# Designs tried in a protein design run: peptides against a protein of PDB entry 5Z08. Part 218

Target 1, 168 residues: chain A of PDB entry 5Z08
Amino acid sequence: RQKDEWAKKTSSLMKQLDWFIGEHLGAMLAAEELGGPVVGELMEIDPDDLSAGFNAHGKLKKATSQPDLDRRQRRIDDIWGPQDEQGQAHKRKRGADEALAASAEMRDLIEQLMNKLVEAGGDNSATYVEIPRESAAARFLVRSKVAMFHPNDARRLRLVDFGRDLDD
Target 2, 222 residues: chain B of PDB entry 5Z08
Amino acid sequence: GLPRLIDAIEEASKIPAKRRQTPIKPTIEKLTTHLYTHGASPDSLLRLADLLTLRNHLDQASLAAITRNLYPSSTVSDEVVLRFIGALGHGQLKPTLALQALFLRWLVMVYHLLENPGVLGQVYGVLFDLLDTAAIRPQLCHLLALVTRRKHVRPFRIQAILTLSRQTGGDPNLTGLLRVFKNYYPEIIVGDATKGRASAFKHPDPQWRQHLDEIQQRRSEA

## One batch from the design tools (peptide; made by RFdiffusion4, then SolubleMPNN)

Design b2_p22_3_s2 (from b2_p22_3, 12 letters changed)
Fold by OpenDDE base, seed 3:
Parts: C-alpha cells; sequence; structure tokens
Structure b2_p22_3_s2 (fold): chain B 168 residues (1-168), chain C 222 residues (1-222), chain A 22 residues (1-22)
C-alpha cells in the first residue's frame, strides 16, 4: 500500500516534470541555444515564437509582421523550398526539433544526475556526470541551483545536495 | 545605386549559376566597387547580411568578395549582428566554415560601430560553445576577447578553455582568451597553458581599418 | 520506503528549483 502510494506520487511528479520540460522549458532552452534569451529572462516562449527569432536584447521578437523577417523566410523558401507552406513548416519543424532535442537533453541530464547520486552511495567524487558539451540545459540546471560543476572540471556536473543546504 | 545592385544580386541568387541568362560577376564587381567607395547603409547591410547568411545560389568567391568589402557607412544594427551569429556553427543550411570565419573577422573589425555592443554579450554562450570548431577558433577567440566582461568569466568557462587548450596542444588563441579571463580574475591558475605563445589579438586588417575610417569620416562631414 | 521518499523529495526539489528559475 505505502509503496504503491510513493510509486504513484513519484510517477505523477515525473509526468509533471516531463510536461514542464516538454511544453515550457524545452522551447526556452532551444531559444537559448539559438542565441535567444537566457531561460528565466523570458516568460513563456511559444515554440511557434522560436521561428520569429530573438532580438539583440534576447527578447523574442514578437512576430511583428515586420516584412523583413518574412523577407528572409520568403527568400529561404523561394530558394530552397517549394513555395508557401513548406518553408514555414521547415522553420517551425526546425524550432520544434530543437525544442524536442533540448527537452530530451534536459530530461536525460536530470536522469543521469539522479542515477549517479544513487549509484555513488555517498561518495561525492562518484556523483559527477560527464557532459559532452556545455548546453543550455546544463547551464540552466546550474543557474537553478539544481546542479553544480566540478570545481576543476567543467565537463563534470553533479546534483546539488539538497539535504545539506537547508541546515546552513 | 546600391539598392538596385542588391536587387539584381538577390534575383540572381534565386537561380542556379548554370541557368542564369547573364553572368552575375560583373554585378558583383559593381557592388563591391560601390561598397568600397561609399560603404553600406544600415538597410543595405541588412539585405547584404541576408544574402551572405542565407542559403542561395551565389558562389563562395562572390560571397567572400562581398564580405571583404562590407564597409558600414554608419552603424551596425543588432539585427545585422544576429544574422551573422545565426549563421555560425555546423549545419546543412549554414554557410561554409571559411565564410563563417570571414563573418567573425568582419564582426571584430566593425565591433566599434555596433549600435549595441551588448548584443554580443547576450549571445556569449553561443559563441563560446563554438570554440571546439578549429576552422573559426582564431576569429572566434578574437571576438570573445573583445566581448568578454567579468560576468562572462565563470569557473565552468575557465575550465572549458583549459581543457580545450590541453586538447589542442595550447592553441595561441585559447591562451590569449585565457589571458583576457585572467585580467578579470588574476587568481585564475592557467598553469602551463599560458606559458605558451598567446595571440595578441591585433587588428586583422589594418588597411581595411584605415579605409573604414575614411568612409566613416565622410559621414560625419555630411 | 526511505529510498522512495528521498527520491521523491529530490525530484520535488529539482522541480521547484526549475520552476523558481523560470
Amino acid sequence: as target 1 above (168 residues)
Amino acid sequence: as target 2 above (222 residues)
Amino acid sequence: EKEWAEKLKTLEEIYQRLLASM
């Protein structure tokens, strides 16, 4: 009974986290990877807004129908696509693909961090995940105080010990 | 004028070279001559940035020639900068790494003309993550050396450069960038990575600078 | 039981910190 309740609560929270990563965080991380705003400076990036690009202030250029971004897209579409629907579909698809990739990377990184913490059995040296690159996902985890880099190795990331930071 | 030359090149860029009725080279030469003489307005720069960064049927020599003559007559907008930054990295739709190196060199040479130099600081992570790309690393390190502020010098980036420096056998450009970081945090232990030759990040083209200054001076007198 | 509680607590803390950083 109690085990089933814990399993159900854990599953529910995982679904909420997966939804949060997939529906909100993934698009924002993809935006950050594309030179957009740092996650936390922009509230709620619609994946469709990723196609609009970011201004120099890292703010989503609202799809102001400014004819110039449409001109760039039209030029790409005029050069490489069959006409109207496919080029917008390709940018939307690319934005969606980047959001999916960022979501997957964040999810995998969280899972690896949690798994390493469990496997380490209290050995802090064994809690580090090796990351192949500095990603928006990794940066966000550090900014969020979820993870920290190894002091001597930026390719090594570990989960923050949430139990110790409450007593100091 | 310049807008009509850009119009002709834009139209030609939609058509494969083998299917063009007229050679584009004479129009490119007229464009580059005009750019060399008068520079490009902000509006013209944006249009040219699109021609340079978007996949089209222009040949690499023409794109390189335009980039080498891309003198701003005034300021460089954030939008123009972001076009070039968005063109960086690996991808089938991205310009060649050789052309990306020219874009980075251009950004270095026009850095003082940016309407908002802070725009490059906002995309600092994107630029930093490209340091592993050897073909653009020299110009990228130079640009990062200009853009770097104390807020960008984080432990993870210090370690990333140190690691990459070891992996590259002490690339002088990475050593130069580490010295820039050390200016903000003198306590950074760079170890043997700084004992090597460092790039001084000198201006890439003094003649280009002089000619840019001449174009910019004409605007202040008008 | 203790392991499940710890995992759930860790996951909750991750989720809350991510949300707070949005």
Scores: peptide ipSAE 0.444, ipTM 0.405, DockQ to the pose 0.250
Fold by OpenDDE base, seed 1:
Structure b2_p22_3_s2 (fold): chain B 168 residues (1-168), chain C 222 residues (1-222), chain A 22 residues (1-22)
Amino acid sequence: as target 1 above (168 residues)
Amino acid sequence: as target 2 above (222 residues)
Amino acid sequence: EKEWAEKLKTLEEIYQRLLASM
């Protein structure tokens, strides 16, 4: 019973993560790979302004400055936006292909990072995944404090130990 | 070809069913068969969008059959999208809520083929204000989940979803949309409204998707 | 049971950190 509940919860969360990666994050990562804005950097949302949060009444405790998010979205729209009809179809196809590729890469990296963590059995040296390239996905995982590079080898990525890093 | 079939249906749509000299059903069947086999060009999509969204004398079954077979052979223009968005809501001149739900489902299924996905973001307010309409809410929440960006997540909209979620007893689609909002603002206190099952917003018709992909592939080979 | 709970916590933390970084 409990094992089945944990399996269901895990499966549900994985589906949410896969949906988030595929429908939101993948396109932004693809934009970064194509020389667009870096995911998360243009969000000068002061963590302190976000920390003010929304109350149960949907009121912002602090006014988040709106203008910079609209500029980022415009840049994404300009990168992905239509020029000429033929150029648009090629850009859209390329953009869709790059978004799918970025989504798949992010998903695969997360899966490999988790699998290596389980396989390592507590040996931090065995938790590294070898990455073929420094992708937008890999960089985003590091910026998000989900993963970290090996200090001497940028081709090696490991999951952050969320249990230890909170206690240290 | 497809244009001639659309011409015949457009002319028939101007005439009440009881006054038509010939039954329209065989022409609708030819149209839907053609759409299933070849898809619709951008020009044909616009004409079909007008037939589906404007008040005419076509029966609901025919309109639903066209909508279910409305495979784009290429891209979907902003104009086509705006026809479907303009057809949403209440009123005697609007399509039935059942047909509106099919339009929203179609927009979800063709979202990746939009010429400008940003067009839906521009009409976000129009879509959001329809969340109280129970008959279209499932598909509307799914579309909003795809369209929502951080700029759309405003305090008044958070409060509107929270209020509507309480009023509906925790509609899973509203819970799903609220989770999308929380993805942009993790600090959103969703309270007991998110303890329920949320919709995963899965593709509404995997077979339709596969068939669309086959139609789209044939265009790339031509 | 403990392993599944740890896996779920890890996934939740990954998801939250990705979301917070958007």
Scores: peptide ipSAE 0.445, ipTM 0.458, DockQ to the pose 0.283; fails the geometry check
Fold by OpenDDE base, seed 4:
Structure b2_p22_3_s2 (fold): chain B 168 residues (1-168), chain C 222 residues (1-222), chain A 22 residues (1-22)
Amino acid sequence: as target 1 above (168 residues)
Amino acid sequence: as target 2 above (222 residues)
Amino acid sequence: EKEWAEKLKTLEEIYQRLLASM
């Protein structure tokens, strides 16, 4: 009975987390991966500002005329801004695909981080997940203080020990 | 083709049902079958949005049937979105609240196909002010859950939801929306309003989604 | 039971921190 209640609560929370990642966070992470705003830093971006696209630093670009930057900026404009019709469908599909990919990456990373924490049995050295790249998902987990990089290896990410941080 | 079916329905919509020479139901069935099989182009969507949102002589069952089969074959323009948003609320010229709930459900189900999802953010206030309308609240909360960004989470809106949640005895949809708000501002004191049962805002119709995906996939292969 | 409680607590904390960082 009590185990079933915990399982049910965990499942419910996981569903909420999955929804949050899929419906909100994934698109923003995808935008960050595409050179859009960093999640949490430029949240005051007006939709009209999103349509202006982003510079290499995730800041709003003034409409500069260069065609190849136009593809990424068009992707950001296509994901987040007014798109032109034909380019829109491929770019929205791509944006949706990138949002789905970012959502999946975030979800998988959270799951791996949690599983490693359980498997480590209290050994902090064993809690690290090896990440293939420093993704927007990984960076966001670090910025959110959910995870931390290994001090000597940015390819190793671990969950923050919330138990210790709450007792300190 | 679809344009000719829309033409016939547009003309029929100008005439009261009792004065029509031919029953419109067979044409509606052909339209809905076509929409189910092929979806609607952006141009067809706009025309259908006008048929659905503007006061005409089409019966509610026909309007509901069109809305339930309103699969975009492509994207959904801002103009189409704004037609549906403009149709929301109370008024003699507005569609029924039941039809408005179907429009909101449709917007939820096609949200990922919007040309500019930001358009809904621009009309956020209009949507939010309709939360007191019980008949559309479930779908409205779901749409707002998708649309809500940090900029929309304002103290007055938090208080409005809290007040409405108390007045409704803790509507699960409002509780769900409050959780979305708390996602942007964890420091929001939502009190016991978030401890209750919340809607998970699951996709309203998984079969509709799957069928939409099939229609959209055919477009990507063409 | 303790493990499930810890897992739930961890998930809650993850969720809250992600939300706080939006």
Scores: peptide ipSAE 0.456, ipTM 0.479, DockQ to the pose 0.298
Fold by OpenDDE base, seed 2:
Structure b2_p22_3_s2 (fold): chain B 168 residues (1-168), chain C 222 residues (1-222), chain A 22 residues (1-22)
Amino acid sequence: as target 1 above (168 residues)
Amino acid sequence: as target 2 above (222 residues)
Amino acid sequence: EKEWAEKLKTLEEIYQRLLASM
C-alpha cells in the first residue's frame, strides 16, 4: 500500500516533469542550441514598446530599444540565414527535431543522473554521467543548480546533492 | 510563384471589391492551394501577416482562408509573431475578433516553429491583459499555457485569473491556465476554481499538424 | 520505503530548480 502510494506520487511528478520538458523547456533548449536566447535569460519587451511600435504601415517603429531585436534578428539570420542550402535544410530539420531531441536529451539526462545517484550507493565518485557533448540541456541543468560538472572534466556531470546545503 | 500571388492580392487589397476589375477569389484560391502544397517562406509569411493584420479591402472569408492555410515551410520570425500580437484586442483598425482567434490558434499550432519562442514571453503582459475578451479567450488561454514561465506567474496575475474565473462562472480555459500556474507554484490556493472542468489544451487541429509536418519534412529532404 | 521517499524528494527538487530557472 505505502509503496504503491509512493509509486503513484513519483509517477505523477514524472508526468508533470515530462510535460514541462516537452511543452516548455524542450523548445527553449532547442532555441538555445540553435543559437537563440539562453534559457532563463529572456529579456522582457515592454508591452508599451510593442503597442507604440507599429506605425500606420505596420512597421515596428525603431524604438531605441530595438538594438536587441536587431541583434536577435541578426542572430536569427546568423542561425537561420542563407548558409548553403544543404546546411540549412539540415539545421531546419534540426529545429523541430531539436525541440524533440532537446526534450529527449533533457529527459534522458535527468534519468541517467538519478539512476547514477541511486547506483552509487553514497559514493560521490560514481555519481557522474558521461555526456557526449555540452548540450543546452546539460548547461541548463548546471545553471539551474540541478547538476554539476566534474571540476576537471566537463564531459562528466553529476546530480547536486540536495541534502547538502549548496552554500557549503 | 507565391510572391506574385501575394503581389496581386496586395494590390487588390487596396481597392474596394466593387471597384476591382477582376474578381480576387481565383487568386486567393491559387494562393491557398500554393500554401497548402508548399507552405510559406519567412518572407512570404511576413507579407501575408501584413495582409491579414492591416486594414484593407479583403473580405473576411478570404482572410480566414489564408490564415487556415498559413503553413510555414520553415521557421516563424519574431516580426511575424509581433504582427499577429499587434493585431489583437479592440479597435476600429484591428482585425475582427473572429480573425484574431484564428491568429491565436495559428500561433499555438506553429509555436514549435518560432525562431524565438521567448518573444511571446516578452509580450506576455499584452496577451494576459486580453483575457477579459471572451471571443478570443479559448485560444488566448491555450497560447498562454504554452508561453507561461515562472517569471510570469505573479501574484497580481494569479488574482486576476481567479477574479475573472469567478466573473465568468469558471471558464474551463481559465481553469486550465490556472493549473499551468499551479505547476510553477504548487502552493497556489485556487480553491474551487480548479475543481471545475479545465481545458486540456489539446492541439486545435491534428490534421493541420500532420500536414505541417509533411511540409516541414519535404523541406528537410530538399 | 526510504528509497522511494528519497527518489521522490530528489525529483521534486529537480523539478523545482528547473522551474525556478525558467
Scores: peptide ipSAE 0.457, ipTM 0.470, DockQ to the pose 0.289

Design b2_p22_3_s3 (from b2_p22_3, 13 letters changed)
Fold by OpenDDE base, seed 5:
Structure b2_p22_3_s3 (fold): chain B 168 residues (1-168), chain C 222 residues (1-222), chain A 22 residues (1-22)
Amino acid sequence: as target 1 above (168 residues)
Amino acid sequence: as target 2 above (222 residues)
Amino acid sequence: EKEWAKKLKTLEEIYKRLQASL
């Protein structure tokens, strides 16, 4: 009975989280990936800063190098796309695809982070997930204080131990 | 009556100007005079929208004259709106950008007569994606300012306006649209590129509005 | 039971923090 209640509550919460990610967060994360504002930050982001991307700490990189122009141009093209009817359809499709991709990435990353935390049995060194890239999803998890990067390796992400924060 | 004038113009529109037996200009003048005096019914509006938006052999001056006199006598249907929206953008089969600007201006001026204002919200993305088209941007921003709701204010669109504002040197119409966005999300920071003068989106033609009101009043008395 | 409770609390906290950061 109690196990079933916990399972039901967990399942319900997972469904709510999946809905939240899919219907709300995914589109915003996709917007960030496409050169939109950073999710959860005040929209102070200069598009020039957006072109530079983000560092491993979820902070904007300073636009230092010429490669940023190509990224900026790509973002402009992604934002405006072709002006023809086909271009608009392609842009809408791309936006939808990016929202789906961002939602999937966020969901998968949360699941991996939780699984690693459970598997580690209290060993903090074993709680890290390797991320293939610094995504909007990864950065948002860090900004939201859900996850943290490894101090020496920005490709390693772990879930924040919420138990410590509740006892303090 | 108006239907017969539309019939004559529809038939003439199928034939190149050089091959017409009779000049169309006198018929266009009769049509525009009728529209100015009586307005267009919903059915007539739809037929006129087709004449204006579909590729035919009518000259640009005639199309512009019809558009400038396109007073609705009653409401504007979703179908009429969608014909004009479908005519926007780049393409060989689409009307000229100058004519598209007139269509957008018309939509602004008749916005309060739409049977369903929500129809424009459904095509918001189509409208928004055309903001980089300088020739229609002023009227497009004005229309978007009327249509924008909280659901349309998305991070990528905010960024798109900011980016385009920088590229255009701070187009007042874009600044005006961004101000509308900021009404829904006050946390939107307007960077230095948007410190410029914002458009107030005033009615584009007060005389046209007054004349429309006179036509609409006759409907309420009938 | 403790593991399920921990998992649920963790999910709740994740969800709360994600929502609060929007």
Scores: peptide ipSAE 0.479, ipTM 0.402, DockQ to the pose 0.239
Fold by OpenDDE base, seed 2:
Structure b2_p22_3_s3 (fold): chain B 168 residues (1-168), chain C 222 residues (1-222), chain A 22 residues (1-22)
Amino acid sequence: as target 1 above (168 residues)
Amino acid sequence: as target 2 above (222 residues)
Amino acid sequence: EKEWAKKLKTLEEIYKRLQASL
């Protein structure tokens, strides 16, 4: 009976998490992967400032030099400009595909991280998941304090031990 | 073609049914068949949005049939979105609440095709203020669940949902929307009234989605 | 029982932290 209640609660929470990842987080992560804003950084991006594009750190580039504005405006126009109706459709499809991919990656990472935590039986060395790349999903898990990189290997990710925080 | 069908329906919409020289139903059937087969271009969507949202002499069954077959072949413009948003709420010049619910359902189903999803975020307040309208609440909560961002989650809106949830006996759609709010602010204390069943906001019509995807794919190959 | 409770608490905390970071 209690096991069934825990299973039901877990299933319900997983469905909520899946919805959250799919409908909100995945699109934001996809935007980050495509060179958009960093997820969780409240860039008070004035809609007018979105036209200026983002620097390598996901921050709004201040309009410094005219030539870089033109190249970025061209890239923004190439990315966001009046692409022919076909180009916009391809871009939207690509954006949707990237959002789905980012959602799937985030979901898979969470699942792997949880499975490794259970399998490790308390051995912290066995809790690491190998990640193929430093994705927006992986970075967000770290920024959100859900996961930690291995100190010596950025390809290894583990769950943060919540035990200390949950018993308080 | 589709433009000629729309022309005929626009002209017929200006005339009361009893004064029409020809029945409009066959033309509506041709339109809905065309929409089902090919979808609507952005220009056709705008014209159809006006037919659906403006007061005219078209019957409710025809308006509902057009809405149910309103497959975009491409994108949905801000102007089209704003026509449907402007048609929401109470008023003698506004469409029926039943038709408004169909519009909201349509917006949910085509949300991924919006040219600028941010347009719905700009009108967030207008949508949110309609949550007390029971007839459209299920679809409205679903749309708000898609549209909600951190900037929209304000203390007064949290309190408004909590209050309305208590008043409605814990409407699952409101509980679902509050769960979306909690996604941005985990510290939101969901009172006992919200411990009930929440809506999962599943896609309203999987068959419609599949058919939309087929229409969209044909355009990418052309 | 303890393992299932731990799993659920872990998921809850993950979800909470993801949400707080948006």
Scores: peptide ipSAE 0.482, ipTM 0.627, DockQ to the pose 0.282
Fold by OpenDDE base, seed 4:
Structure b2_p22_3_s3 (fold): chain B 168 residues (1-168), chain C 222 residues (1-222), chain A 22 residues (1-22)
Amino acid sequence: as target 1 above (168 residues)
Amino acid sequence: as target 2 above (222 residues)
Amino acid sequence: EKEWAKKLKTLEEIYKRLQASL
């Protein structure tokens, strides 16, 4: 019974993660691979700007950084936006294919990273996954502090040990 | 061809069903069969969007049948998207809420074919303000889940969803949308309203997707 | 049981960190 509940929770979370990767993150990663904006760098909205921006009445104080978010969204829109009709169809197909590829890569990397962590049995040296390339997915995992590169080999990626961070 | 079928339906749409000389149903069936087999070009999509969104004398079953077979053979223009968005909401000139739900479902299913996905982001407020409409909320939340970017996640919208979630007893689609918001702002306290079951916003019709992919693939080979 | 709990916690943390980085 408890094992079944854990399995159900895990399955539910995996489905949410798969959706998040496939429907949200994949397109952004594909944009990065295509020379678009770097995923996560756009996102330094200072949490303090969020907290400082909310007055007691729920009105955001005008955060001055609105123009740069709009410019960066324009760049995404320019990358994904309508160029010439034929070029756009190819770019969109390519973008969709790249989004699918990036999603699949991210999903596979997460799965491999988790599997290696389980297989290593606590040996940190055995937790590394070999990555074929430094993809947007791999870089994002590192920027997100989900994974880290081997100090001497950027082709080796390991999951961050969350156990230390969860106990602190 | 498809243009001639659309012409016939456009002309028939101007005339009340009781005053038509010929039944339109056979022409609708030919159209839907053609759409299923070949999809619709951008030009045909625009014409069909007008037929679907503008008030005319076509019956709801015919409009629904066209919408269910509205496979793009190519891309979906901003103009086509805006026709469907403009058809949303309450009003005597608006399509039925049932048909609006089909339009939103269609937009979800063709989102990856939009010429400019950013167009939906520009009309985000219009979409968001319709969340109180229960009949379209499931599809609307799904579309918003795809469209939402950090710029859209605003305090007033967070509060609006939270309020609406409480009022609806924790609609799973609203909970799902709040989870999307939380992706951009992890600090969003989704409260007890989101402890409930959230929608996973799965593709609404896998068979439709597969068939769309087949139609799209034929274009890449041509 | 401990392994499943660890796996779930790990997934939760991955998901949380991915979300936080967007």
Scores: peptide ipSAE 0.466, ipTM 0.670, DockQ to the pose 0.297; fails the geometry check
Fold by OpenDDE base, seed 1:
Structure b2_p22_3_s3 (fold): chain B 168 residues (1-168), chain C 222 residues (1-222), chain A 22 residues (1-22)
Amino acid sequence: as target 1 above (168 residues)
Amino acid sequence: as target 2 above (222 residues)
Amino acid sequence: EKEWAKKLKTLEEIYKRLQASL
C-alpha cells in the first residue's frame, strides 16, 4: 500500500516535471541555444522579493522591481519575429525541433543524474554523469543549483546532494 | 477542390435549412473528407474560421464536424486565431458554448503550428476573464497553461483563480492553472481547497495529433 | 520505503529549484 502511494506520488510529480520541461522550459532553453536570452539570468527576481509571499488572500507584497520581462519576451519575439514566410517556417520548425531537443536533453540529464545518485550508494565520486556538450539544459541545471560540475572537468555533472540540506 | 466546397457551403450558410434547394450535408461530408485527407491551407482556414465563428444558418452538428476535421496543412495565421478568440464568450451572436469549447480544444491541438504564438499572449486578458464560464473552463485552462508567461502572472489574476477555485470546490483545471502560475512564483500558496488532483493538461486527442503530423509531413515532402 | 521517500523528496527539490530559477 505505502509503496504504491509513493509510486503514484512519484509518477504524478514526474508527469508534472515532464510537462514543465516540455511545455515551458524547453522553449526557453531552445531560445538560449539559438543565441537568445539566458534562462534564469535576466530574472533578477530578488529571492527576498519572492519571499514576500502571496498571502492566502493572493496579495503579493509589492515586488517593486518589475523585471523588464518585456525585453526578454521581445527578444524571444524578435528571434521568432515575422521574417518572410519561408524564413518563418524554417525558423519555427528549427525552433520547435530545438525546443523538443532541449526538453529531451533536460529530461535525460535529470534521469541520468538521479540514476547515478541512486547507483552510487553514497559514493560522491560515482555520482557524475558525462555530458557530451555544455548545453543550455546542463547550464540551467547548474544555475538552478540542481546540479554541479566536477571542479576539474566541465564534462562531468552531478546532482546536488539535497539530503544534507533536507535532513538538517 | 476545397475552395469550391467552401464556396458552396458559404452560399448555403446564408439560407435557412428549410429554404435550401439542396441538402448541405453531402457537401459538408465532402468538405470534412477533404480536410481529413489533405488538411486546409491558410486561406481555406480563414474562410472556414469565418464560417465557424460568424452567425449563419449552418447547423451545430455540421459546425462541430468541420471543427473536428480542421487540420491545418500548413501554419495557422494570427487572423485565424483572432477569429476563434473573438467568437468566445456570451451573446446571441456568439457560437454555442459547446462549439467554443471545440474551438479552444482546436487551438490547444494546433498551438505548435501558430505563425505567432505571441498573439495568444496579447489576448491573455480576454481568455482569462472567461474562466468563470464553466462550459469552456477545461479547454480554456489548458490553453492558458500553454500561453501563460511570467508577465501574465499578476497578483489580481492569482487572487481571481484562488477565489474561483474556492467557489468551484477546487476545479482540477483551475488547480492545474495555479500550478502553472506557481512555476513562475513558487510562493503561491495553493490553499487546502486546491489540494485536489490538478489537471495534467494532456493532449486532448492523440489520434488527431498523429493524423495532423501525417498531413504536415506530406506538405514537407511536396 | 526510505529509498522511495528519498527519490520523491529529491524530485520535489529538483522541481522546486527549477521553478525558482525561472
Scores: peptide ipSAE 0.463, ipTM 0.712, DockQ to the pose 0.281; fails the geometry check

